# Peptides against a protein of PDB entry 5JNO: the designs that were tried, part 10

Target 1, 112 residues: chain A of PDB entry 5JNO
Amino acid sequence: MVAKFQPPPEYQLTAAELKQIVDQSLSGGDLACRLLVQLFPELFSDVDFSRGCSACGFAAKRKLESLHLQLIRNYVEVYYPSVKDTAVWQAECLPQLNDFFSRFWAQREMED

## One batch from the design tools (peptide; aimed at target 1 Q20 D30 R34)

Design b1_p13_4_s2 (made by RFdiffusion4, then SolubleMPNN; from b1_p13_4, 5 letters changed)
Fold by OpenDDE base, seed 3:
Structure b1_p13_4_s2 (fold): chain B 112 residues (1-112), chain A 13 residues (1-13)
Amino acid sequence: as target 1 above (112 residues)
Amino acid sequence: SLEELRRLVQKYS
């Protein structure tokens, strides 16, 4: 069997922290988006890391990776156990996450 | 700020 997903220490949430986010959430998808913001603020950074190092050509990828999604799903499952079903996760949470993230950057590009 | 991002979540989610 696949081992239970363990979030990296820097992305650990206490029960109280999670409950605070849940209390502000109206749905599993809403919770997922709020968790995205809370857990991974670096994904919303305007910092161009390549400016500091022209030689390395480093560019931060503005995408949600499997690790991000797995971590968010793990927390969402605490209050919305139905997302343990992949079909539910894909219908209720993933579209909202992707839409929110893409709209965020689309709007930021428009403002800059 | 994180709070500003949280407000944005309410706008788009």
Scores: peptide ipSAE 0.319, ipTM 0.883, DockQ to the pose 0.562
OpenDDE base, seeds 1, 2, 4, 5: peptide ipSAE 0.286, 0.294, 0.282, 0.307; ipTM 0.874, 0.877, 0.871, 0.879; seed 4 fails the geometry check

Design b1_p13_4_s3 (made by RFdiffusion4, then SolubleMPNN; from b1_p13_4, 5 letters changed)
Fold by OpenDDE base, seed 3:
Structure b1_p13_4_s3 (fold): chain B 112 residues (1-112), chain A 13 residues (1-13)
Amino acid sequence: as target 1 above (112 residues)
Amino acid sequence: SLAELRELVDRYS
């Protein structure tokens, strides 16, 4: 038996919070992007931790990690159960997440 | 800001 994924406390959404985001969403992929922004605003920050923290040996990574994706998928599944299928997740949500995230940083790099 | 990020989602979607 595989234990149900539980998000860390800082990434927990109430049913009401999730519903609010869902109400603004047009699709599962759109919902995923909105969850990305809501749950992980730090991924969109220009803060350079390598320069801002003497104790932090790593620069902030501009990538979506497995934990981020797993958390997002967990919430998307609530309203779009079809994403439980990995093929659906990879076809409907992952491309939109990656495109949104990459386009964001591509634009920021051009403006910098 | 979060509000601005939400608007970005609207534009990219």
Scores: peptide ipSAE 0.502, ipTM 0.934, DockQ to the pose 0.467
OpenDDE base, seeds 1, 2, 4, 5: peptide ipSAE 0.498, 0.498, 0.504, 0.500; ipTM 0.933, 0.933, 0.934, 0.933; seed 4 fails the geometry check

Design b1_p13_4_s4 (made by RFdiffusion4, then SolubleMPNN; from b1_p13_4, 5 letters changed)
Fold by OpenDDE base, seed 1:
Order: structure tokens, then C-alpha cells, then sequence
Structure b1_p13_4_s4 (fold): chain B 112 residues (1-112), chain A 13 residues (1-13)
């Protein structure tokens, strides 16, 4: 049997936290974007994570990875079960996530 | 910082 996916502790939202985000959301796609910000604020940081690191100097890519998307989708499914359908997820959530993330960085680059 | 991001979501989502 496949075990139920459990998010890492740092990404575990309480029912109250999730409800608060849902109450602010206008759609599944909007919820997905809000979850992105809530769960992964590090993806929006201007701080160079490799700067000052004498050990590795590794610079993480600013992109949405499969694990990020999977975790977001799991929470979105709680209130929007239709996203269990991959086609719905790809039509209603993924474009919004990608657009939001891209627009954020595009705007930041234009301001610099 | 997080609030700024939330505002961004509200404006562009």
C-alpha cells in the first residue's frame, strides 16, 4: 500500500491556518498562489542564499519544483477536490502559479 | 515581507 503523503513539519498547516487562507481565496488558482507565498516565502527572497556561505556557495534556482507543486496541490484538493483531476490542476492552478511567480520576479527585475 | 507578497497575490491573481 502507498502511504499517505505527509508534508514536512515546516509545511504542515493547521486546519485554522488553511481555512484562513481559503477564506481569502477567490478560486483554486488563487488559493494555490496564496499557499505558495505562505509555504515557500524563501522562493521570493532577494537574499542570495549562497552569499556568505563558505561551505558550499550553492545558489538555489528560483523555480517551482515538483515537490512545491505537489504540496500546494494537496492542500488545494482539500477545498477544491476537482484538482485531483490532472487536467483541472493544469488548467486552473498551474498557469496561475506560474504566472504569479513569473510576474513577481519580472516586476522585481524591472524595478532594479 | 509576507504581507507584501499577500498584497501582490491579491492584486495579480
Amino acid sequence: as target 1 above (112 residues)
Amino acid sequence: ELEELREFVSRYS
Scores: peptide ipSAE 0.453, ipTM 0.916, DockQ to the pose 0.460
OpenDDE base, seeds 2, 3, 4, 5: peptide ipSAE 0.445, 0.452, 0.450, 0.448; ipTM 0.914, 0.916, 0.916, 0.915

Design b1_p13_5 (made by RFdiffusion4)
Pose (drawn by RFdiffusion4):
Order: structure tokens, then C-alpha cells, then sequence
Structure b1_p13_5 (pose): chain A 97 residues (1-46, 62-112), chain P 13 residues (1-13)
């Protein structure tokens, strides 16, 4: 309806790059976690799993898991997995010391 | 595209 949305260049993936991540993904949730690592490594250094970031991941995930266009599917499968992945990463880091 | 295994493994623990 309104406009063409494109992510910033630093978060743009080629179709080939996207296909490769998908090929290694076990599920929509795993794809979502792999995309979080690839697209936003700055989120893992010294939370900001904020809405624009999550929507970008969702947009990529939907290319191969179109049922994720249903917000209930996103919330049931991908979103809990992303948050738990992120929480676990940071707790693991906390506990190193 | 290479996966950062350290980040991934910590997140999957």
C-alpha cells in the first residue's frame, strides 16, 4: 500500500545469503536465532531485542516460513525461541566470571 | 555466511 521498505545496507542479505542460512536451519525458530546472530552481532558485545530488530528478522523468516505472517505463529514459535536464545547467551556470559 | 558458533552455542545452552 504505502512504500518500499528496505533495511539498512548493513542488514541487507542477498537471496543467496538467506538461502544458505535457511539450509542450515532446523526450524523457523532456529532460523530466527541464526538470523539474530548474523544480522546483529553488536547485540552480543559490551535487552535491545527491540521491535525494529525483531521485525527485520521476522521479514526474513517469512520468506521461507510464510505461516510466520500469522502473528500467533510468530509468537508461538519464533519469538519465545529468540528471547530464550538471547537470555541464555547473556546468562552464560554472566556466569563466565 | 559463517555462524558465530560461540554465540550460537551459548544461546542454545
Amino acid sequence: MVAKFQPPPEYQLTAAELKQIVDQSLSGGDLACRLLVQLFPELFSDRKLESLHLQLIRNYVEVYYPSVKDTAVWQAECLPQLNDFFSRFWAQREMED
Amino acid sequence: VALNEEIYEKGMA

Design b1_p13_5_s1 (made by RFdiffusion4, then SolubleMPNN; from b1_p13_5, 8 letters changed)
Fold by OpenDDE base, seed 4:
Structure b1_p13_5_s1 (fold): chain B 112 residues (1-112), chain A 13 residues (1-13)
Amino acid sequence: as target 1 above (112 residues)
Amino acid sequence: VQIDEEVLQAGLA
């Protein structure tokens, strides 16, 4: 049996919170990008990536991980059940997430 | 900054 995916407590959205995001979304892919920003603000902060260990020099990488994608997909499915189909998720959401995230940091790097 | 292939595959699961 496959266990149902459960988000960690720090990434648990209420129905009301999710609805507010959905109401501003134009598509499943757009919703995915908005969820990315809302769930993982640390991925968009220089401070969070600079909080690495001063002794070991570790710094957080600016990349999306499987947990991020799984969480986003889980919430997108609530209002766009078509993304339960892997092909739809891959075609409609993943490219938009990648483009949005990449463009964000590309723009910020140009401003620095 | 991009999604690695490994992450993509994991995200599709």
Scores: peptide ipSAE 0.108, ipTM 0.782, DockQ to the pose 0.039
OpenDDE base, seeds 1, 2, 3, 5: peptide ipSAE 0.102, 0.093, 0.099, 0.106; ipTM 0.778, 0.776, 0.776, 0.782; seed 2 fails the geometry check

Design b1_p13_5_s2 (made by RFdiffusion4, then SolubleMPNN; from b1_p13_5, 8 letters changed)
Fold by OpenDDE base, seed 2:
Structure b1_p13_5_s2 (fold): chain B 112 residues (1-112), chain A 13 residues (1-13)
Amino acid sequence: as target 1 above (112 residues)
Amino acid sequence: VEIDEEVLQAGRA
């Protein structure tokens, strides 16, 4: 058997949960953005984890990492198999993820 | 905020 990427338990979606998100999505790129919000709400929070967590001295940074992208892509592939092709993933999903995430924080910066 | 190109590249594989 070929090794399969396994999401951490906190990022495991049921088929029903994923379908609900898919039903709200207009495209693979849109689905990717919705998954970003659903899976990683911490990336959209102003909470300083270093002040809230005495055990971990790390402040969460507002940055997308490869693990985030891998998880999102794996779920997107379920309903949009074409994103298994890297070129499609790069053209259809990554730009939308980047734009969405960037706009979110740019807008938040303007509010203060 | 912008996603680092290195991160994007890693996510593309």
Scores: peptide ipSAE 0.092, ipTM 0.764, DockQ to the pose 0.041
OpenDDE base, seeds 1, 3, 4, 5: peptide ipSAE 0.080, 0.085, 0.091, 0.087; ipTM 0.753, 0.743, 0.762, 0.749; seed 5 fails the geometry check

Design b1_p13_5_s3 (made by RFdiffusion4, then SolubleMPNN; from b1_p13_5, 8 letters changed)
Fold by OpenDDE base, seed 1:
Structure b1_p13_5_s3 (fold): chain B 112 residues (1-112), chain A 13 residues (1-13)
Amino acid sequence: as target 1 above (112 residues)
Amino acid sequence: VEIDEEVLNAGRA
């Protein structure tokens, strides 16, 4: 059996915080994108972390991973239970997440 | 930007 997903404490939203985001959202896909921005601002940062470490020069990759998607889906599911269906999640939320994230960085690249 | 297509396609909660 798959254990229930438990978000790390830093990604645990209160009911009030989630409700505020939901009230600003027009759809499940829109909610997903807003959650992406609110939960994971580090994925949208222009900060070059290599500046902080000249020795290693390590910079985190800008990548959506399973943890991000699982957490977002779980919160979206609270108000849009239809996303429990994988087909709905893949049709309504994932394309919007992908488009939003890709366009964000494409636009930033064009500005540089 | 790198988005793992397999991760996106799986999209498991």
Scores: peptide ipSAE 0.107, ipTM 0.771, DockQ to the pose 0.041
OpenDDE base, seeds 2, 3, 4, 5: peptide ipSAE 0.101, 0.106, 0.105, 0.102; ipTM 0.761, 0.758, 0.769, 0.765

Design b1_p13_5_s4 (made by RFdiffusion4, then SolubleMPNN; from b1_p13_5, 8 letters changed)
Fold by OpenDDE base, seed 4:
Parts: structure tokens; sequence; C-alpha cells
Structure b1_p13_5_s4 (fold): chain B 112 residues (1-112), chain A 13 residues (1-13)
């Protein structure tokens, strides 16, 4: 049996919070990108990526991980159940997430 | 910055 995915407490949205995001979204892919920003603000902060070890110089990589994608998909499915189909998720959401995230950091790097 | 293939596959689960 496959266990139902449950978000960690720090990434649990209320129905009202999710609805507000959905109401601003134009598509499943757009919703996915908005969820990315709302759920994981740390991925868009230089501070969070610079909090590495001062001694070793470690810095967090600016990348999306499986947990991020799984959480986003879980919430997108609530209002766009078609993304339960893996092909739809791959076609409609993943490319947009990748493009949005990549473009964000590309733009920021140009401003620095 | 781009999503690695491994992450993409894991995210599909």
Amino acid sequence: as target 1 above (112 residues)
Amino acid sequence: VEIDEEVLQAGLA
C-alpha cells in the first residue's frame, strides 16, 4: 500500500490560504509557481543560501528538490486534479516551475 | 538552479 503524502507541519497550508493563492492563479502551472514562492521563501533569499558554515564556506545550492515538487503537486491537485496524471504534471507544471525558478535567479544574478 | 533529472523523477512520485 502506498501511504498518502503528508506535508511537514512547516509547509501545511490552510484551506483559506490555499484558496487565496488559487484565486490569483491562472492555471495549474501558474498555481505551482505561486505555491513555490509562498511555501519556500527561503529558496528566494540570499540570506538563507548564505547561512552556511563561516569556517568551511558552505552555501546552500539554489535548486528545487523532490520535497518541494511533491508538496507543490499535492496542493495543485486540490484545485487542478488533472495533475494527478503524471503526464499532465510533467507537461504543465514542471517546466513552468523550472523556468520560473531559473529565471528568478538569473535575473537576480544580473542585478548583483 | 535548474531541476536535475533525478529530482524531476522523484518529484513525479
Scores: peptide ipSAE 0.105, ipTM 0.780, DockQ to the pose 0.039
OpenDDE base, seeds 1, 2, 3, 5: peptide ipSAE 0.100, 0.094, 0.096, 0.100; ipTM 0.779, 0.775, 0.776, 0.775

Design b1_p13_6 (made by RFdiffusion4)
Pose (drawn by RFdiffusion4):
Structure b1_p13_6 (pose): chain A 97 residues (1-46, 62-112), chain P 13 residues (1-13)
Amino acid sequence: MVAKFQPPPEYQLTAAELKQIVDQSLSGGDLACRLLVQLFPELFSDRKLESLHLQLIRNYVEVYYPSVKDTAVWQAECLPQLNDFFSRFWAQREMED
Amino acid sequence: SEVDRIFEETAEL
């Protein structure tokens, strides 16, 4: 309806790059976690799993798991897994010391 | 762990 949306260049993946991540993904939720690692490594250095970031991941995930266009599927599968992956990463880091 | 697995496997991409 309104406009062409494109992510910033630093978050743009080629179709080939997206296909490769998908090939290694076990599920839509795993794909979502792998995309979080590939697209936003700055989120893992010294939370900001904020809406724009999550929507970008969802947009990529939907290319191969179109049922994720249903918000209930996104909330039931991918979103909990992303938050738990992120929480686990940071707790693991907290505990190193 | 899942975190390790994803990070290690994604590093090979």

Design b1_p13_6_s1 (made by RFdiffusion4, then SolubleMPNN; from b1_p13_6, 4 letters changed)
Fold by OpenDDE base, seed 1:
Structure b1_p13_6_s1 (fold): chain B 112 residues (1-112), chain A 13 residues (1-13)
Amino acid sequence: as target 1 above (112 residues)
Amino acid sequence: SRVDRILEELATL
């Protein structure tokens, strides 16, 4: 059998922590957005993305990457098993994630 | 917060 995906320690949520987020969520898509904020607060910061890289100093881009989406989906599946279906994930969660992320930075851009 | 506001907006759509 294929081993279950294990997130890096910094992205590990306990059942209690996940439940707290779920209790605040109205849907799978809403849960996905809330998980995005909780797991990856750095994506919502104006801090230089290269600050944490001692090896190359590469500045990370403000974008949602495969790892972000994979981790979020894994947690969403706990309470919304239907997102195991790619079509459901793409219809219910991905659009909301993208809209949320885009709106966030669009508003920030307008204020700057 | 801004995050919360946007979340609420999207949740109602």
Scores: peptide ipSAE 0.493, ipTM 0.909, DockQ to the pose 0.155
OpenDDE base, seeds 2, 3, 4, 5: peptide ipSAE 0.479, 0.490, 0.491, 0.487; ipTM 0.905, 0.907, 0.907, 0.907; seed 4 fails the geometry check

Design b1_p13_6_s2 (made by RFdiffusion4, then SolubleMPNN; from b1_p13_6, 4 letters changed)
Fold by OpenDDE base, seed 1:
Structure b1_p13_6_s2 (fold): chain B 112 residues (1-112), chain A 13 residues (1-13)
Amino acid sequence: as target 1 above (112 residues)
Amino acid sequence: SEVERILEELAKL
């Protein structure tokens, strides 16, 4: 058996923390969006999170990368195991994540 | 939509 993926310490959620987010969620897609905000607040900031941290590497603050999506999916699977199916993940969660993220920045651009 | 609801909730924070 291969050990399951373990998230970096900064993205580790306890069962209680995850449950709290789940309790506020209406669906797997909703949960995914809430996890996006909770796990990666830097993606919603005007400040470049990579600046001043050489260990963080270069990342676009306005882009959802594969690592972000994988971490979110891992947590969503705990309560919505159906998203283990790639087709379900792509139909129920990915569109909502992308829409949520793009709408956020679209609104910010209009306000600036 | 659920996405819009979340956006609205976040805007209130």
Scores: peptide ipSAE 0.286, ipTM 0.861, DockQ to the pose 0.279
OpenDDE base, seeds 2, 3, 4, 5: peptide ipSAE 0.282, 0.276, 0.267, 0.269; ipTM 0.858, 0.858, 0.846, 0.850

Design b1_p13_6_s3 (made by RFdiffusion4, then SolubleMPNN; from b1_p13_6, 6 letters changed)
Fold by OpenDDE base, seed 1:
Structure b1_p13_6_s3 (fold): chain B 112 residues (1-112), chain A 13 residues (1-13)
Amino acid sequence: as target 1 above (112 residues)
Amino acid sequence: SEVERILSELSKL
């Protein structure tokens, strides 16, 4: 038996919190993008950590990783069970997530 | 597009 994946506490949403996001969402892909912002605001931070700490050499990661996508998918599945199908996830959610994330940073680059 | 709509809405938060 394989236990269900449990997100870290900082990424755990209550049913009420998730419902609130769902109520604002028009589709699974829309929900996915909203979850991205809510769960991982650090991915949208414009803070240059290298300026704050040259010794540690820490740089903010501006990419979507497997863990991010997995967590988002798990929550999307609650209201859109069809995304359990990888083909549906790749057709309905992933493109929107990638487009949303890339466009965000593209706009920020233009403003800098 | 839907993505653009989301960007617009979320950028205002």
Scores: peptide ipSAE 0.380, ipTM 0.886, DockQ to the pose 0.301
OpenDDE base, seeds 2, 3, 4, 5: peptide ipSAE 0.365, 0.364, 0.362, 0.358; ipTM 0.881, 0.882, 0.881, 0.879

Design b1_p13_6_s4 (made by RFdiffusion4, then SolubleMPNN; from b1_p13_6, 7 letters changed)
Fold by OpenDDE base, seed 2:
Structure b1_p13_6_s4 (fold): chain B 112 residues (1-112), chain A 13 residues (1-13)
Amino acid sequence: as target 1 above (112 residues)
Amino acid sequence: SEVERILSRLSQL
């Protein structure tokens, strides 16, 4: 029996908070993108995290990591249980997340 | 806000 993943406190959404996002969402993929923005606003900033972190020296990369995706998926599956199936997640949500994130940064690069 | 700007882009996807 596998233990249920528990989000870190800073990424814990109440039922009311999640419902508000869901009410604005058109689909599971749309919900995923909205959760991405709500949970991880730092991924959309131009802040150079390496400048403030002399210990790690790594600049924040413009990519979605496993933890980001897992947290988003955990919330999406509350209202779209089918994404518990990895194939469904990879077909319906993950491409939309990647496209949204990539398009955001592509547009930002053109504006800079 | 910046978040609302991003969400505006989301609605155009």
Scores: peptide ipSAE 0.382, ipTM 0.887, DockQ to the pose 0.137
OpenDDE base, seeds 1, 3, 4, 5: peptide ipSAE 0.164, 0.185, 0.132, 0.179; ipTM 0.797, 0.809, 0.783, 0.805

Design b1_p13_7 (made by RFdiffusion4)
Pose (drawn by RFdiffusion4):
Structure b1_p13_7 (pose): chain A 97 residues (1-46, 62-112), chain P 13 residues (1-13)
Amino acid sequence: MVAKFQPPPEYQLTAAELKQIVDQSLSGGDLACRLLVQLFPELFSDRKLESLHLQLIRNYVEVYYPSVKDTAVWQAECLPQLNDFFSRFWAQREMED
Amino acid sequence: SFSLSDSLLSLMH
């Protein structure tokens, strides 16, 4: 309806880049976690899993898992897995010392 | 090109 949305260049993936990540993904949730690592490495350095970031990941995930267009599928599969991946990463870091 | 470490892969489960 309204406009063309494109992510900032630093978060733009080519179709080839997206296909490669998908090929290594075990599931929609895994794809979502891999995309979090590829797109937002600054989130892992010295939470901000905020709405714009999650929506960008969802948009990419939907190219290959179109059922993720259903918010219930997003919330049932991908979103818990992203939050648990992120929580586990940071707890692991907290515990290193 | 987009391979991840075993540690990161284990956190996805």

Design b1_p13_7_s1 (made by RFdiffusion4, then SolubleMPNN; from b1_p13_7, 6 letters changed)
Fold by OpenDDE base, seed 2:
Structure b1_p13_7_s1 (fold): chain B 112 residues (1-112), chain A 13 residues (1-13)
Amino acid sequence: as target 1 above (112 residues)
Amino acid sequence: SFALSEELRALMQ
């Protein structure tokens, strides 16, 4: 059997927490976007991590990565099992995630 | 700007 993906503790949602998000969601894609915000608020922050660390010199980048998407998909499939199909995930969730994330940072860039 | 995952990038291409 293939090992089931286990989220890191900081990204572990209880059944009640997930249900609350689902109750606010209109679709699998909408749920995905809400999970993105709830699980990874750091992706929506202007905080410069290098500001507090002169030694590391690493500035936090705004990146929506495969690991984030994997975690989101793992939760979405609980209530929308069809996203286990990659084609459904790509058609219903990924475009909405991209649009949401892109719009957010495009707006922020215009305001800066 | 922001960086997309390879999965998202592949979708957009």
Scores: peptide ipSAE 0.082, ipTM 0.736, DockQ to the pose 0.044
OpenDDE base, seeds 1, 3, 4, 5: peptide ipSAE 0.073, 0.081, 0.074, 0.081; ipTM 0.729, 0.735, 0.728, 0.735

Design b1_p13_7_s2 (made by RFdiffusion4, then SolubleMPNN; from b1_p13_7, 6 letters changed)
Fold by OpenDDE base, seed 2:
Formats: sequence, structure tokens, C-alpha cells
Structure b1_p13_7_s2 (fold): chain B 112 residues (1-112), chain A 13 residues (1-13)
Amino acid sequence: as target 1 above (112 residues)
Amino acid sequence: SFALSEELRALMS
């Protein structure tokens, strides 16, 4: 059989956890945005992790990367199988993810 | 500021 993508433990959601998020979602794109917040809260933080992490000294960047998107897509497709089609994913989910993420940081920049 | 994936950047162009 074809190898299945396995999320890292810190990004593994139980069926119950995913269901809870789905129940709050109005669409696949909305679900994607909610998953973004739930799975990757560090992307929405002003905290400089290098200050608190003497072990690694790595400063987290506010970067929405392909790996993040892949993880989100894997969960979205459970309830919205149509996003397995890249065209659907690009039309229904990616624009909403971009708008949400961009709007968030644009607003934060204005508040600072 | 923030950075986007190449996939998202492609949608913006």
C-alpha cells in the first residue's frame, strides 16, 4: 500500500478533537482556518522563543509553510474529501487561509 | 511581518 502521511505527535488530533472543530466550522475553508489556529498557535504569537529557550536559541518566525498547509489539508479532507483535488483546495481553502493569516498580522501590526 | 508559503504566494500573483 501507499505510505500514509503521519503527523508529528504534537500535531496529532483524536477523532473527538477533530469532530469538535468540525462542528464549529461552516465550510472547508473555515475548518482550515480553525485547524491553523489549533495546530500552530506559535504562528500567531509575538513571543520570542529564543529568549525562553536556552537549549536551541531558535527564534520562531511567522511563516505559513507548505508543511503546515499539508497537515491542515490532511485533516480537512477527512470531512471534505473534495479538497483532495488540488484545484478545490486552492479555490476553497488556500484563499481563506491566506486572508485569515494576513488579516491577523496586519491587524496586529496596526495595534503595535 | 510574516511569510507565506510558495503555494500561497502563487495564488497572490
Scores: peptide ipSAE 0.103, ipTM 0.752, DockQ to the pose 0.045
OpenDDE base, seeds 1, 3, 4, 5: peptide ipSAE 0.095, 0.101, 0.094, 0.094; ipTM 0.746, 0.749, 0.744, 0.746

Design b1_p13_7_s3 (made by RFdiffusion4, then SolubleMPNN; from b1_p13_7, 7 letters changed)
Fold by OpenDDE base, seed 2:
Structure b1_p13_7_s3 (fold): chain B 112 residues (1-112), chain A 13 residues (1-13)
Amino acid sequence: as target 1 above (112 residues)
Amino acid sequence: MFELSEELRALMS
């Protein structure tokens, strides 16, 4: 018996919500990018969050982490089952996610 | 500044 990955409540999408995003998407990679924005708006904010230590004033960097990618992939595979294949996920979705996220923050850094 | 997951970093390497 294989346990399914259960997203945290704050990242749980209804079928209707997911369908709305899918209807706007042109491909699995495009869907992945739209899910990135919808699920994790905090990754695109200009607010620097302190990580645990208020005394040291450390501002956490914006991280696109494995958990984010796993959650996105879980939803993408509902409509694009081929992304269950890691090679397809790496070829069709990951490059687009990287480009989108990198371009977003590269632009912000140039404007600061 | 932002950081990438290990998976994305490995893909770009």
Scores: peptide ipSAE 0.309, ipTM 0.862, DockQ to the pose 0.045
OpenDDE base, seeds 1, 3, 4, 5: peptide ipSAE 0.304, 0.306, 0.307, 0.308; ipTM 0.860, 0.860, 0.861, 0.862

Design b1_p13_7_s4 (made by RFdiffusion4, then SolubleMPNN; from b1_p13_7, 7 letters changed)
Fold by OpenDDE base, seed 2:
Structure b1_p13_7_s4 (fold): chain B 112 residues (1-112), chain A 13 residues (1-13)
Amino acid sequence: as target 1 above (112 residues)
Amino acid sequence: PFALSAELEALMA
């Protein structure tokens, strides 16, 4: 028996919370994008909250990192077990995550 | 600007 992945406390979702997101999702890729927004809202902010805040730690970059993707994948797997297959994850979820994240910031840059 | 993980970069390369 393999131990299941436990996310950090700040990224822990209850079954009910995850179900709500799933119920609003159209696919595994869509679920992944919704999880991205829900789990990591800081990736969609151009405001540096850490600046001028002594209580805040290291300033995070607007970077979608492998650790973010791993967390998202673990939650997606609960309802879409097929993403345990790397080929499925790369075909169904990663392109959608990339498109969503990239388009968001590309669009914002044009609007500024 | 924004950045992507190595995994995503490899996928798009």
Scores: peptide ipSAE 0.166, ipTM 0.792, DockQ to the pose 0.044
OpenDDE base, seeds 1, 3, 4, 5: peptide ipSAE 0.161, 0.163, 0.160, 0.158; ipTM 0.792, 0.793, 0.792, 0.791

Design b1_p13_8 (made by RFdiffusion4)
Pose (drawn by RFdiffusion4):
Structure b1_p13_8 (pose): chain A 97 residues (1-46, 62-112), chain P 13 residues (1-13)
Amino acid sequence: MVAKFQPPPEYQLTAAELKQIVDQSLSGGDLACRLLVQLFPELFSDRKLESLHLQLIRNYVEVYYPSVKDTAVWQAECLPQLNDFFSRFWAQREMED
Amino acid sequence: SVLEQYDEYLEQN
């Protein structure tokens, strides 16, 4: 309806790059976590899983799991997995010391 | 572990 949305260049993936991540993904939720790692490594250094970031990940996930267009599917599968992956990463880091 | 999973993602993406 309104405009063409494109992510910033640093978060743009080629179709080939997206296909490769998908090929390694076990599920929509795993794809979502892999995309979080690939797209936003700055989120893992010294939370900001904020709406724009999550929507970008969802947009990519929807290319191969179109049922994720249903917000209930996103909330049932992908979103809990992303938050638990992120929480676990940071707790693991907290515990190193 | 979650760090092993993270590293797997770095190696396979």

Design b1_p13_8_s1 (made by RFdiffusion4, then SolubleMPNN; from b1_p13_8, 8 letters changed)
Fold by OpenDDE base, seed 4:
Structure b1_p13_8_s1 (fold): chain B 112 residues (1-112), chain A 13 residues (1-13)
Amino acid sequence: as target 1 above (112 residues)
Amino acid sequence: SILEELQRFKETN
C-alpha cells in the first residue's frame, strides 16, 4: 500500500485559495504555473544566499524538484483529473512549468 | 501572462 502524498503544512491550500487560482487559470498547464508561483515563491527569489557564505559553498537552487512537481500535480488534479494520467501530466503541464520557470530566470539574467 | 503577473508581483513584494 502506497501512502497518499500529503503536502507539508506550509504548502497547504484551502479550497477557496485553490479556487481563486483556478479562476485565474486558462488551462491545467497554466494552473500549474500559477501554483508554482504561489506555493514556492522562494524559487523566484533574487536573494543570493551564497554571497553571505562563500566558504560553505551554499547556493540557492533554482531548479524544479520532484517534491515541487508532485505537490503541484496534486492540486492540479483537483480541477483537472486527467493529469492523474502520467502521459497527460508530462504533455500538458511539465513542459509549461519548465518553460515558464526557465523564461523567468533567463529574463532575470539579462536584466541583472 | 503569468510571467508578467509574476514580474508585477516581484515588484510589489
Scores: peptide ipSAE 0.035, ipTM 0.665, DockQ to the pose 0.236
OpenDDE base, seeds 1, 2, 3, 5: peptide ipSAE 0.031, 0.029, 0.029, 0.031; ipTM 0.659, 0.646, 0.652, 0.661

Design b1_p13_8_s2 (made by RFdiffusion4, then SolubleMPNN; from b1_p13_8, 7 letters changed)
Fold by OpenDDE base, seed 1:
Parts: sequence; C-alpha cells; structure tokens
Structure b1_p13_8_s2 (fold): chain B 112 residues (1-112), chain A 13 residues (1-13)
Amino acid sequence: as target 1 above (112 residues)
Amino acid sequence: SVLDEYQRFLQTN
C-alpha cells in the first residue's frame, strides 16, 4: 500500500481557495509561484525568525525545501495533471519557482 | 506585498 500524501494542516487549501488561485493563473508555472506565495509567506518574510525565540535560537533557512516543492506540485497537479511527469515539472514549474524566489532575495540583498 | 513583487517579476521576465 502506498500512503496518500497529506499536507500539514497549516498548508491545507480548500477547493474554493485553490480555485481562486487557479482563476488568477495563466499556466502551471504561474500557479506554482502563486501557490508558493500563498502557502509559504514565511519564506518571504524580512523578519528574522531567530529573533523571536531566545530559547532555541532557531533560524529558518530561506530555501525551497523538498516538502515545499512537493506540496506545491500536488496542488498544481489538480489542474495541470501533466506536471505528474517529472520532466514537465522541471521544465514548466521549477524554473519559475527558482527564478522568482532567487530574484526576490537577490533584490533584498541589493537594497541592504 | 510579495504578490505585487511577483507581478513585477512576471512583467520583467
């Protein structure tokens, strides 16, 4: 038996929420980036997460982890089933995700 | 907002 992947509760989207994002999306790659923004605002936060916890000193890495990408891909697949093909995912979605995320933080570094 | 920055990204790309 293969266990069905379930998003953590904080990253669970209702059908209506997902549809709203899809209605604003022009492509699978566009949808992927919009999901990135919607699901993981913490990855774009200028707030130092280590500042809030003096006890643990944890500093969140500003990186797209496998779990982030998997969650995004799972939602994208609902409306763009072709991204189930890894080659399509790597050609249509990953470049957009990586470029946007990298440029976002590169711009922040230049502003500092 | 981050979404606004994404919109700019789309325009530039």
Scores: peptide ipSAE 0.570, ipTM 0.924, DockQ to the pose 0.172
OpenDDE base, seeds 2, 3, 4, 5: peptide ipSAE 0.566, 0.568, 0.569, 0.567; ipTM 0.923, 0.924, 0.924, 0.924

